# Peptides against a protein of PDB entry 6KZJ, part 8

Target 1, 71 residues: chain A of PDB entry 6KZJ
Amino acid sequence: SPDLLSEVSEMKQDLIKMTAILTTDVSDKAGSIKVKELVKAAEEEPGEPFEIVERVKEDLEKVNEILRSGT

## One batch from the design tools (peptide; made by RFdiffusion4, then SolubleMPNN)

Design b2_p18_7_s4
Fold by OpenDDE base, seed 1:
Structure b2_p18_7_s4 (fold): chain B 71 residues (1-71), chain A 18 residues (1-18)
Amino acid sequence: as target 1 above (71 residues)
Amino acid sequence: LGEVRYLLRKVLELARSL
């Protein structure tokens, strides 16, 4: 359904925005800490908000592709 | 459709963990 596809796409967009907020907030707090270290830190601890958001984002993208293709 | 339903459930589980 186009409505369901639109809803999934909106959720994906929200998660992208959340990811941007998390990365920006961490960067502001970290000061001179390299972005590479921030990404690694987020990946090292299961259940951290950044890691969860990225996984959900990926799953939503897969759902969107399936809905668009009709499979 | 089965795969879509599975992925939606996984997304909801992840959302609840936030």
Scores: peptide ipSAE 0.059, ipTM 0.590, DockQ to the pose 0.093
Fold by OpenDDE base, seed 5:
Structure b2_p18_7_s4 (fold): chain B 71 residues (1-71), chain A 18 residues (1-18)
Amino acid sequence: as target 1 above (71 residues)
Amino acid sequence: LGEVRYLLRKVLELARSL
């Protein structure tokens, strides 16, 4: 349905934005109200892009640890 | 290395599902 397609499109766009926020050193932008607002909004509903990106980030950190340890 | 390959596959599968 057009409504479902629109919702999925918005979720994908939000995921891209959240990925950029989480992969950049947000320490420089940690004072940005806009970034904090986006993080809070993404934590409202389970399964939202923020939670997905956080799981991906955790997995990438595990990959990095394995590469550093040589296992 | 096996664990790395597993995690990379999971990330790619997730990315394709979006």
Scores: peptide ipSAE 0.046, ipTM 0.580, DockQ to the pose 0.060
Fold by OpenDDE base, seed 3:
Structure b2_p18_7_s4 (fold): chain B 71 residues (1-71), chain A 18 residues (1-18)
Amino acid sequence: as target 1 above (71 residues)
Amino acid sequence: LGEVRYLLRKVLELARSL
């Protein structure tokens, strides 16, 4: 349905925004994005883009640790 | 190396599901 397609599109857009928050040094480009509001909104619902991106971030940190340590 | 390969596959699977 058009409503479901709109919802999925919004979720994808939110995922992109959360990825930018977690992967960029928000210190340099923090000017226009209310990072705190986006984080709070995404934490309220399980399975929302914030939870997904946090898992990806954790996995990438593990990859970095393995490469650094040689394990 | 095995753990790295596993994690990369999981990230790719997640990306395709979105």
Scores: peptide ipSAE 0.042, ipTM 0.568, DockQ to the pose 0.047
Fold by OpenDDE base, seed 2:
Structure b2_p18_7_s4 (fold): chain B 71 residues (1-71), chain A 18 residues (1-18)
Amino acid sequence: as target 1 above (71 residues)
Amino acid sequence: LGEVRYLLRKVLELARSL
């Protein structure tokens, strides 16, 4: 359904924004630690907010692909 | 549709973990 696809796309966009906020928040808390290292650590640690958001984003991408392809 | 339903369920589960 185009309405469902639109809703999924909106959710995906929200998750992209959340990812940006989380990376910024990690950066602000980084102190002397390199931002890139903290982001990488968050991505590699299951259950951390950034990794959760990325997994959800990936799942929404898959949903969007299925809805767009009609499968 | 079954695959979509499965993925949506996973998304909801992850959302509850946020």
Scores: peptide ipSAE 0.061, ipTM 0.588, DockQ to the pose 0.099

Design b2_p18_8_s1 (from b2_p18_8, 5 letters changed)
Fold by OpenDDE base, seed 4:
Structure b2_p18_8_s1 (fold): chain B 71 residues (1-71), chain A 18 residues (1-18)
Amino acid sequence: as target 1 above (71 residues)
Amino acid sequence: DLVMELLKRVLALEEKLK
């Protein structure tokens, strides 16, 4: 889907900027994000593309909150 | 690195959509 691809591309750009500008030293306990699950998901991301996008968006939101608040 | 792992997921997803 071109719409999904566009959305993914935007998320990618956001993350690239985050890695370049913001600290990545964040707690793995904050935001209910499973760090070990993120690692696995990079290798194996099950589900339909739209489902994966939604999960990634949710995780991105949590990461943003962690970086913004420091917790 | 949480941000980097998320980026990896996004990159993998992007490749799937291309």
Scores: peptide ipSAE 0.445, ipTM 0.870, DockQ to the pose 0.398
Fold by OpenDDE base, seed 3:
Structure b2_p18_8_s1 (fold): chain B 71 residues (1-71), chain A 18 residues (1-18)
Amino acid sequence: as target 1 above (71 residues)
Amino acid sequence: DLVMELLKRVLALEEKLK
């Protein structure tokens, strides 16, 4: 789907910018977020592309929340 | 590196969509 590819491309660009600007010292200090659950092997990502996109989007939002909270 | 791991997941996903 071209719509899915566009969304994935936007996430890719955002993450590339984050790797260049932000510290990588991110830890689970906010709520019940489990940082280890956000780190998955790319080869082990199950499901249809649209399902994977939704999980990655949710994980990105969790990372943003951690960074915004300063924890 | 959490951000780098997310990037790896996105890159793999992008390749699957091509």
Scores: peptide ipSAE 0.440, ipTM 0.870, DockQ to the pose 0.347
Fold by OpenDDE base, seed 2:
Structure b2_p18_8_s1 (fold): chain B 71 residues (1-71), chain A 18 residues (1-18)
Amino acid sequence: as target 1 above (71 residues)
Amino acid sequence: DLVMELLKRVLALEEKLK
């Protein structure tokens, strides 16, 4: 889907900016967020592309919350 | 590196959609 590809491309650009600008040394200090669960092997990501997109979006939001809180 | 791992997932997904 071209709509999915556009969404993925936007997430990619956001993450590239994050890797370049922000420290990535973050820890799981949020009660509802499991940092270890966000680290997944890309080649082992199960499901259809749209399902993977939704999971990646959710994980990106979790990362944003961790970085924004600073704790 | 959590951000880098997420980027890897996104890059793999992008290739699947092409």
Scores: peptide ipSAE 0.446, ipTM 0.871, DockQ to the pose 0.362
Fold by OpenDDE base, seed 1:
Structure b2_p18_8_s1 (fold): chain B 71 residues (1-71), chain A 18 residues (1-18)
Amino acid sequence: as target 1 above (71 residues)
Amino acid sequence: DLVMELLKRVLALEEKLK
């Protein structure tokens, strides 16, 4: 939907800014993140687009928290 | 690079929505 596309575009913009400014090296032991899910770019994510958006949004928040805290 | 991997996931999702 147009609303989902707008939300995805916003997340994309945020991530582009993060890659340009922040240190992106985070440990696979940081937080409660499942690294195998974060690196699933080469595979098709299961579920409807809105379900995928929610998972990506949650992972983005987790990464943002780790980067902000320095842990 | 976890941020880049998230970006790749978002890009793939964006293409699906177009």
Scores: peptide ipSAE 0.444, ipTM 0.871, DockQ to the pose 0.363

Design b2_p18_8_s2 (from b2_p18_8, 6 letters changed)
Fold by OpenDDE base, seed 2:
Structure b2_p18_8_s2 (fold): chain B 71 residues (1-71), chain A 18 residues (1-18)
Amino acid sequence: as target 1 above (71 residues)
Amino acid sequence: DLVMELLKRVEALEKKLK
């Protein structure tokens, strides 16, 4: 889907900016966030593209929460 | 690097969608 591709491309750009600007030395700071679950091998990502997009989108939000806390 | 791992996942997904 071109709409999915557009969304993924936007997430990619956001992550590139985060990598360049923000510290990436983060750890699990919340019980609802499993840091180890965010570190998935791209080659092992299961499911159809839309399902993967939803999981990556959720994980991106989790990372945002960790980074925003600064704790 | 957590952010880099997400980036790799997104890049792989982008490739699949093309």
Scores: peptide ipSAE 0.433, ipTM 0.879, DockQ to the pose 0.387
Fold by OpenDDE base, seed 3:
Structure b2_p18_8_s2 (fold): chain B 71 residues (1-71), chain A 18 residues (1-18)
Amino acid sequence: as target 1 above (71 residues)
Amino acid sequence: DLVMELLKRVEALEKKLK
């Protein structure tokens, strides 16, 4: 849907800004993240586009928490 | 680079939705 595409485009823009500004030395220091899940190719992700978007949003939030905490 | 891998996932998804 156009609404879903708009949301995905916003996430893309946010990630582009993060890669340019923040350190990318991210590690699983929170104990709740499976790093191998975060790097899965989109083509390998099961489910409808909306479900994939929700998983990516959750992963982005987890990465953001790591960056904020400095861990 | 975990952030860049997330970006790749999002870009692939965006392409799929267009």
Scores: peptide ipSAE 0.426, ipTM 0.879, DockQ to the pose 0.347
Fold by OpenDDE base, seed 1:
Structure b2_p18_8_s2 (fold): chain B 71 residues (1-71), chain A 18 residues (1-18)
Amino acid sequence: as target 1 above (71 residues)
Amino acid sequence: DLVMELLKRVEALEKKLK
């Protein structure tokens, strides 16, 4: 949907800005993140686009928490 | 790089939705 595309585009812009200003060298040893899940291509993720977006949003929040804490 | 991998996932979604 166009609304979902708009949300995804906003997330993309946020990630681009985040990459530009923050250190991103972290691993799955920080937090409860499985790196192999984060690197999975969206086309290979199960579910409808909305469901995939929700998972990506959750992972983005986890990454934000790690970056804010520095660990 | 976790941020870059998330970016790749988001870009794939964006392409899929267009």
Scores: peptide ipSAE 0.428, ipTM 0.878, DockQ to the pose 0.374
Fold by OpenDDE base, seed 5:
Structure b2_p18_8_s2 (fold): chain B 71 residues (1-71), chain A 18 residues (1-18)
Amino acid sequence: as target 1 above (71 residues)
Amino acid sequence: DLVMELLKRVEALEKKLK
């Protein structure tokens, strides 16, 4: 889907901007998003594109919360 | 790096959609 690709490209751009602005040195602590899960998903990422996008969006929100709170 | 790993997922997804 062109719309889905556009959304994904926007997310990519947002993440690139985040890396340029924010410090990303966060610990994989209990109650936070699991770094190992992110790594595994990057290598395999099962599901249809829409399902993957929704999962990535959820994880992006978790990352945002961690970056805002520091935990 | 949490953000970088998420970026990798997004890049992989973008490539898959092209």
Scores: peptide ipSAE 0.430, ipTM 0.877, DockQ to the pose 0.414

Design b2_p18_8_s3 (from b2_p18_8, 5 letters changed)
Fold by OpenDDE base, seed 4:
Structure b2_p18_8_s3 (fold): chain B 71 residues (1-71), chain A 18 residues (1-18)
Amino acid sequence: as target 1 above (71 residues)
Amino acid sequence: DLVMELLKRVLALEKKLK
């Protein structure tokens, strides 16, 4: 679905920005290198898109819990 | 790292949708 792909791509960009902010590595290319490694690791992620969507949903729920409780 | 794992899964999803 092009609509889902667009939404996922936007989420990706937002997460990359967050990663750059949250990382403490002061190296010029540290953030880009880490994302590059994740791209390679993503090739090994098992499951069909709908299964990965459910995992993403679970991760977002965890993020929400951390933001709500601080833990 | 939750954020990094989330990003990895999003990257995987993006690729599988293409």
Scores: peptide ipSAE 0.680, ipTM 0.934, DockQ to the pose 0.749
Fold by OpenDDE base, seed 5:
Structure b2_p18_8_s3 (fold): chain B 71 residues (1-71), chain A 18 residues (1-18)
Amino acid sequence: as target 1 above (71 residues)
Amino acid sequence: DLVMELLKRVLALEKKLK
């Protein structure tokens, strides 16, 4: 749906911002290069959208746990 | 890298929704 696509696009933008914060490479294009590599890798990601959504939810739970516990 | 893997999956999802 267009609503889901918009939500996913916003999440993508936020994660790209996080990538810029977390990377230690001082090169201006380092983050962009990493994203380009991920774009190619994403083409090989198996599963239907609903299956990928479930994996994203699991990953977000892991992120939440790390942020909450600091580990 | 958890964040990078998450981003990869989000990119894959975005592509599959188009």
Scores: peptide ipSAE 0.679, ipTM 0.934, DockQ to the pose 0.743
Fold by OpenDDE base, seed 2:
Structure b2_p18_8_s3 (fold): chain B 71 residues (1-71), chain A 18 residues (1-18)
Amino acid sequence: as target 1 above (71 residues)
Amino acid sequence: DLVMELLKRVLALEKKLK
């Protein structure tokens, strides 16, 4: 779905920005390099898109729990 | 790192949707 692809691309962009904010490394390229490594690792992520969507939803729930509890 | 793992899965999803 092109609409889903657009939504996922927006989420990716937001997460990349978050990565830059959370990174304490003073290197200007640290975040970009880490993302590049993740792109390579992502090639081995198993499952169909709908299965990965479910895992993403689960991850977001975990993020929500951490933000809510602080731990 | 949960955020980085989430990003990895999102990157995988984006690729699989193309």
Scores: peptide ipSAE 0.679, ipTM 0.934, DockQ to the pose 0.734
Fold by OpenDDE base, seed 3:
Structure b2_p18_8_s3 (fold): chain B 71 residues (1-71), chain A 18 residues (1-18)
Amino acid sequence: as target 1 above (71 residues)
Amino acid sequence: DLVMELLKRVLALEKKLK
């Protein structure tokens, strides 16, 4: 679905911005290098899109739990 | 790192949708 692809692309962009904020490395290229490594690792991620969507949903729930409880 | 793992999965999803 083109709508799903657009939504995923926006999420990717937001997460890349977050990684730049959260990294403690002062190098201008530190974030870019880590993202490049993630791109390679993503090639090995198993499952159909619907299965990966469920994992993404679970991760977002974990993020929410951490923000809510501090742990 | 939860955020980095999430990003990895999102990158994988984007690849599989193309």
Scores: peptide ipSAE 0.678, ipTM 0.933, DockQ to the pose 0.727

Design b2_p18_8_s4 (from b2_p18_8 with D5E K9R T15K E18K)
Fold by OpenDDE base, seed 4:
Structure b2_p18_8_s4 (fold): chain B 71 residues (1-71), chain A 18 residues (1-18)
Amino acid sequence: as target 1 above (71 residues)
Amino acid sequence: DLVLELLKRVLALEKKLK
């Protein structure tokens, strides 16, 4: 679904930005993300894409709350 | 790291949708 892909792409961009802000690594490789490795490890998540998206959105809200409140 | 785990899951989703 192109609509679902658009939503996923937006979440991806937000998470990449959050990762860049939160990482404290100052090495020459700082900010580098091994996309291939990450994808391989998460492909086993059960459920249809639309179901997984809803669960990810719920967890993303938790992250937002932690970042906003510190708890 | 919850943020990295979410990114991982989203990347996997994107791959499944393409």
Scores: peptide ipSAE 0.533, ipTM 0.893, DockQ to the pose 0.615
Fold by OpenDDE base, seed 1:
Structure b2_p18_8_s4 (fold): chain B 71 residues (1-71), chain A 18 residues (1-18)
Amino acid sequence: as target 1 above (71 residues)
Amino acid sequence: DLVLELLKRVLALEKKLK
């Protein structure tokens, strides 16, 4: 649905920003992400999109907690 | 990389929704 796509797009934006901040790679390829390869790796995640979104949201909260607490 | 793994999953989701 359009609303679900909007939510996914927001999470994508947040994660890209987090990746940019946390990445310390100094390679010439730093900041270059091969989207096609990344998508292939996760394409077989089971469940309907709304179910996957809920799992991703839970894991994102865990990431936020780790970053906030430092543990 | 936990953040990168989540990004992979979100990118896959976005593709499925388009």
Scores: peptide ipSAE 0.530, ipTM 0.892, DockQ to the pose 0.602
Fold by OpenDDE base, seed 2:
Structure b2_p18_8_s4 (fold): chain B 71 residues (1-71), chain A 18 residues (1-18)
Amino acid sequence: as target 1 above (71 residues)
Amino acid sequence: DLVLELLKRVLALEKKLK
């Protein structure tokens, strides 16, 4: 679904920004995200894409709470 | 790192949707 892809793209952009803000390390490891390796590790996540999106959105809310509260 | 784990999952999702 193109609408689902658009939603996923929005989440990706938000998470990239969050990663940049939270990683203060100036090392090459922090600045160069090994996207290929990360994607490979997550390819086996079970469920249809729309189901996975809903789970990711739920987990993202948990991350937002942690970042907002510091706990 | 929960943020990186979520990014990983989202990147995989994007690939699955293309």
Scores: peptide ipSAE 0.503, ipTM 0.885, DockQ to the pose 0.631
Fold by OpenDDE base, seed 3:
Structure b2_p18_8_s4 (fold): chain B 71 residues (1-71), chain A 18 residues (1-18)
Amino acid sequence: as target 1 above (71 residues)
Amino acid sequence: DLVLELLKRVLALEKKLK
């Protein structure tokens, strides 16, 4: 679904931004993301794409709560 | 790291949708 792909693309953009904010620059390798390896590791995640999206959205809310509360 | 794990999942999902 193009609508689902658009939503996923927006989530990706947000997560990339969050990653940049939350990583500490302690070395030249700080914030380095091995995208290919990350994709391979999650390739076998079970469920229909829309179900996976809903789970990710729920976990994003958890991240937001951590950022707001500091815990 | 939860954020990195979510990014991992989203990247894999995007690939599956293309």
Scores: peptide ipSAE 0.497, ipTM 0.884, DockQ to the pose 0.631

## One batch from the design tools (peptide; made by RFdiffusion4, then SolubleMPNN)

Design b2_p19_4_s1 (from b2_p19_4, 5 letters changed)
Fold by OpenDDE base, seed 5:
Structure b2_p19_4_s1 (fold): chain B 71 residues (1-71), chain A 19 residues (1-19)
Amino acid sequence: as target 1 above (71 residues)
Amino acid sequence: DLVLELLKRVEALEKKLKE
């Protein structure tokens, strides 16, 4: 889907910018984030591409909260 | 690293969507 591709491409660019600007040495204990889910390869993730994208978006939100709070 | 691992997932998805 071109809509999904655009969304994923935007997420990629956001993550690249975050990597360049923010410190990534943060705790994985904040919130309800599951670290093992974050490290799972997309090829190994269950569900259709749209479902995987939604999970990644949710994880991105959680990561952003952790990075912003520093806790 | 959480950000880098998430980036890896996103890159994999992008690759799949371009296939």
Scores: peptide ipSAE 0.425, ipTM 0.875, DockQ to the pose 0.380
Fold by OpenDDE base, seed 3:
Structure b2_p19_4_s1 (fold): chain B 71 residues (1-71), chain A 19 residues (1-19)
Amino acid sequence: as target 1 above (71 residues)
Amino acid sequence: DLVLELLKRVEALEKKLKE
């Protein structure tokens, strides 16, 4: 789907900017997120592409909450 | 680094969508 590809490309660009600007050391202090889920092998993610996108977006939201709160 | 791991996941997904 070209629309899905566009969304994924935008997410990639956002993450590239985040890696350049943000310090991610506070992410290791996450008490509410499943770290093992976030660092799973990209090639091993189950489901259709749209389903994977939704899970990645949810994980990104969790990371954003940690970065915003500092905890 | 969680942000870098998310980036890897997104890049892999983008590659799949371009196939």
Scores: peptide ipSAE 0.424, ipTM 0.876, DockQ to the pose 0.385
Fold by OpenDDE base, seed 1:
Structure b2_p19_4_s1 (fold): chain B 71 residues (1-71), chain A 19 residues (1-19)
Amino acid sequence: as target 1 above (71 residues)
Amino acid sequence: DLVLELLKRVEALEKKLKE
């Protein structure tokens, strides 16, 4: 899907911006977050591409919360 | 590095969608 590809590309750009600004040395201090899932390769993720995208978006939101609350 | 790992996941998805 070209629309899905566009969304993924936008997420990619956002993450690149984050790497340029933010420190990423964070640990799992939230009870509901699974660190192992955050580092899982996309090829190992179950589900169709759209479902994987939604999961990645959720993980990105969790990381943002950790970064904002830690500073 | 959580952000970099998410970036890797997104890049893999992007590659898959282009296949």
Scores: peptide ipSAE 0.419, ipTM 0.875, DockQ to the pose 0.324
Fold by OpenDDE base, seed 2:
Structure b2_p19_4_s1 (fold): chain B 71 residues (1-71), chain A 19 residues (1-19)
Amino acid sequence: as target 1 above (71 residues)
Amino acid sequence: DLVLELLKRVEALEKKLKE
C-alpha cells in the first residue's frame, strides 16, 4: 500500500531525527512498559506489513513515554 | 538502543513494502 509506505517513511524520518537529537540510553523503569520487548530483530518480525506497523507504532509510543517521563 | 532498534524495524518494513 502506498499509503502505508508513506506512513512508514515518515516514521523512519522521525526516528532518525530522534537519534540525532536525543540520547537513547533507555532503561526499563516504567512499570507497564516492557522495554526488552521493544527490541526485536527486524528480520524476525512476524506478520504482514500492516500488522508489523501497528506493533512498531505501539512500541514507538512506549519509547516516547519513557523519554518524556525520564523513567 | 531502543530508538535505533525501532529504526531498524521501520527500515525493514519500508523495504518489504517496496517489494
Scores: peptide ipSAE 0.423, ipTM 0.875, DockQ to the pose 0.366

Design b2_p19_4_s2 (from b2_p19_4, 5 letters changed)
Fold by OpenDDE base, seed 5:
Structure b2_p19_4_s2 (fold): chain B 71 residues (1-71), chain A 19 residues (1-19)
Amino acid sequence: as target 1 above (71 residues)
Amino acid sequence: DLVLELLKQVEALEKKLKE
């Protein structure tokens, strides 16, 4: 899906920007998607990438809130 | 690190979607 690809590309760019901003690990303060689940889902049917994208979007929201709050 | 792991995952997704 071109719409899904554009959304994924946008998230990638956002993550690159966040990497430049972050100075500490905030993993313990935000939810995270499972890499194992991602790998499994990516090898399955075309509907799986969308589900992964939604999880990543949720995680990005959490990261952004942490960055805004400074906590 | 959450951000780095997400970046890795998103890059993998992007590669998959471009195939």
Scores: peptide ipSAE 0.307, ipTM 0.868, DockQ to the pose 0.341
Fold by OpenDDE base, seed 2:
Structure b2_p19_4_s2 (fold): chain B 71 residues (1-71), chain A 19 residues (1-19)
Amino acid sequence: as target 1 above (71 residues)
Amino acid sequence: DLVLELLKQVEALEKKLKE
């Protein structure tokens, strides 16, 4: 899906920007992301990428909130 | 860490979607 690819690429750029802003990366606990689960899901059936994108979007929102609020 | 892991995942997804 070109739309999904475009969205993923945009998220990548956002993450790169966040990384550049942060002097220290946020802890894994901050976003409540299940990295192992996401990695596993990425290796699963074709429907999984969309679900992973949705999870990543949610986590990005959390990261953005942390950056904005300072908490 | 969260941000770097997310970046890694997104890059992996991007690569997969280009296939």
Scores: peptide ipSAE 0.309, ipTM 0.866, DockQ to the pose 0.345; fails the geometry check
Fold by OpenDDE base, seed 1:
Structure b2_p19_4_s2 (fold): chain B 71 residues (1-71), chain A 19 residues (1-19)
Amino acid sequence: as target 1 above (71 residues)
Amino acid sequence: DLVLELLKQVEALEKKLKE
């Protein structure tokens, strides 16, 4: 899906910006899935990529909250 | 690192969606 790809690309850009801002290791407070699990999930039915994107969006929001709170 | 891990996940998704 081109729309889904566009959204994923935007999320990638946001993460790159956050990487540039952060100077120290951030605590893994997010309940994210491992990369290998995400890859496997993407190999499933066409609905799986969308579900993965939603999970990543949630984790991205957690990162954003950490940045805003100064934690 | 949480941010780097998320970046890897997003890059993997992006690659898959381009296939």
Scores: peptide ipSAE 0.298, ipTM 0.866, DockQ to the pose 0.349
Fold by OpenDDE base, seed 4:
Structure b2_p19_4_s2 (fold): chain B 71 residues (1-71), chain A 19 residues (1-19)
Amino acid sequence: as target 1 above (71 residues)
Amino acid sequence: DLVLELLKQVEALEKKLKE
C-alpha cells in the first residue's frame, strides 16, 4: 500500500531525528513497549502490516512522551 | 536501545511494503 509506505517512511525519518536527540537512558524507559514482539512480527511475512504500523506508531508516540516530559 | 529497535522495525516494514 502506497499510503502505508508513506506513513512508514515518515516514521523512519522521525525515528532518525529522535536517535539524534534521545540518550540511551531516556530511550530505555518505555517499559510497556513489546519490542521483541514487534521485531518478530516485522521479520515475518505479516498478514496484517497495517496493524504492525499502528503499533509502531503508538510506541513512537510513547518515546516522544518520554522525550517531552522525561517520564 | 528502544529507539534503535523501533528504527529497525520500521526499516523492515518499509522493505516489506516495497516488495
Scores: peptide ipSAE 0.313, ipTM 0.867, DockQ to the pose 0.371

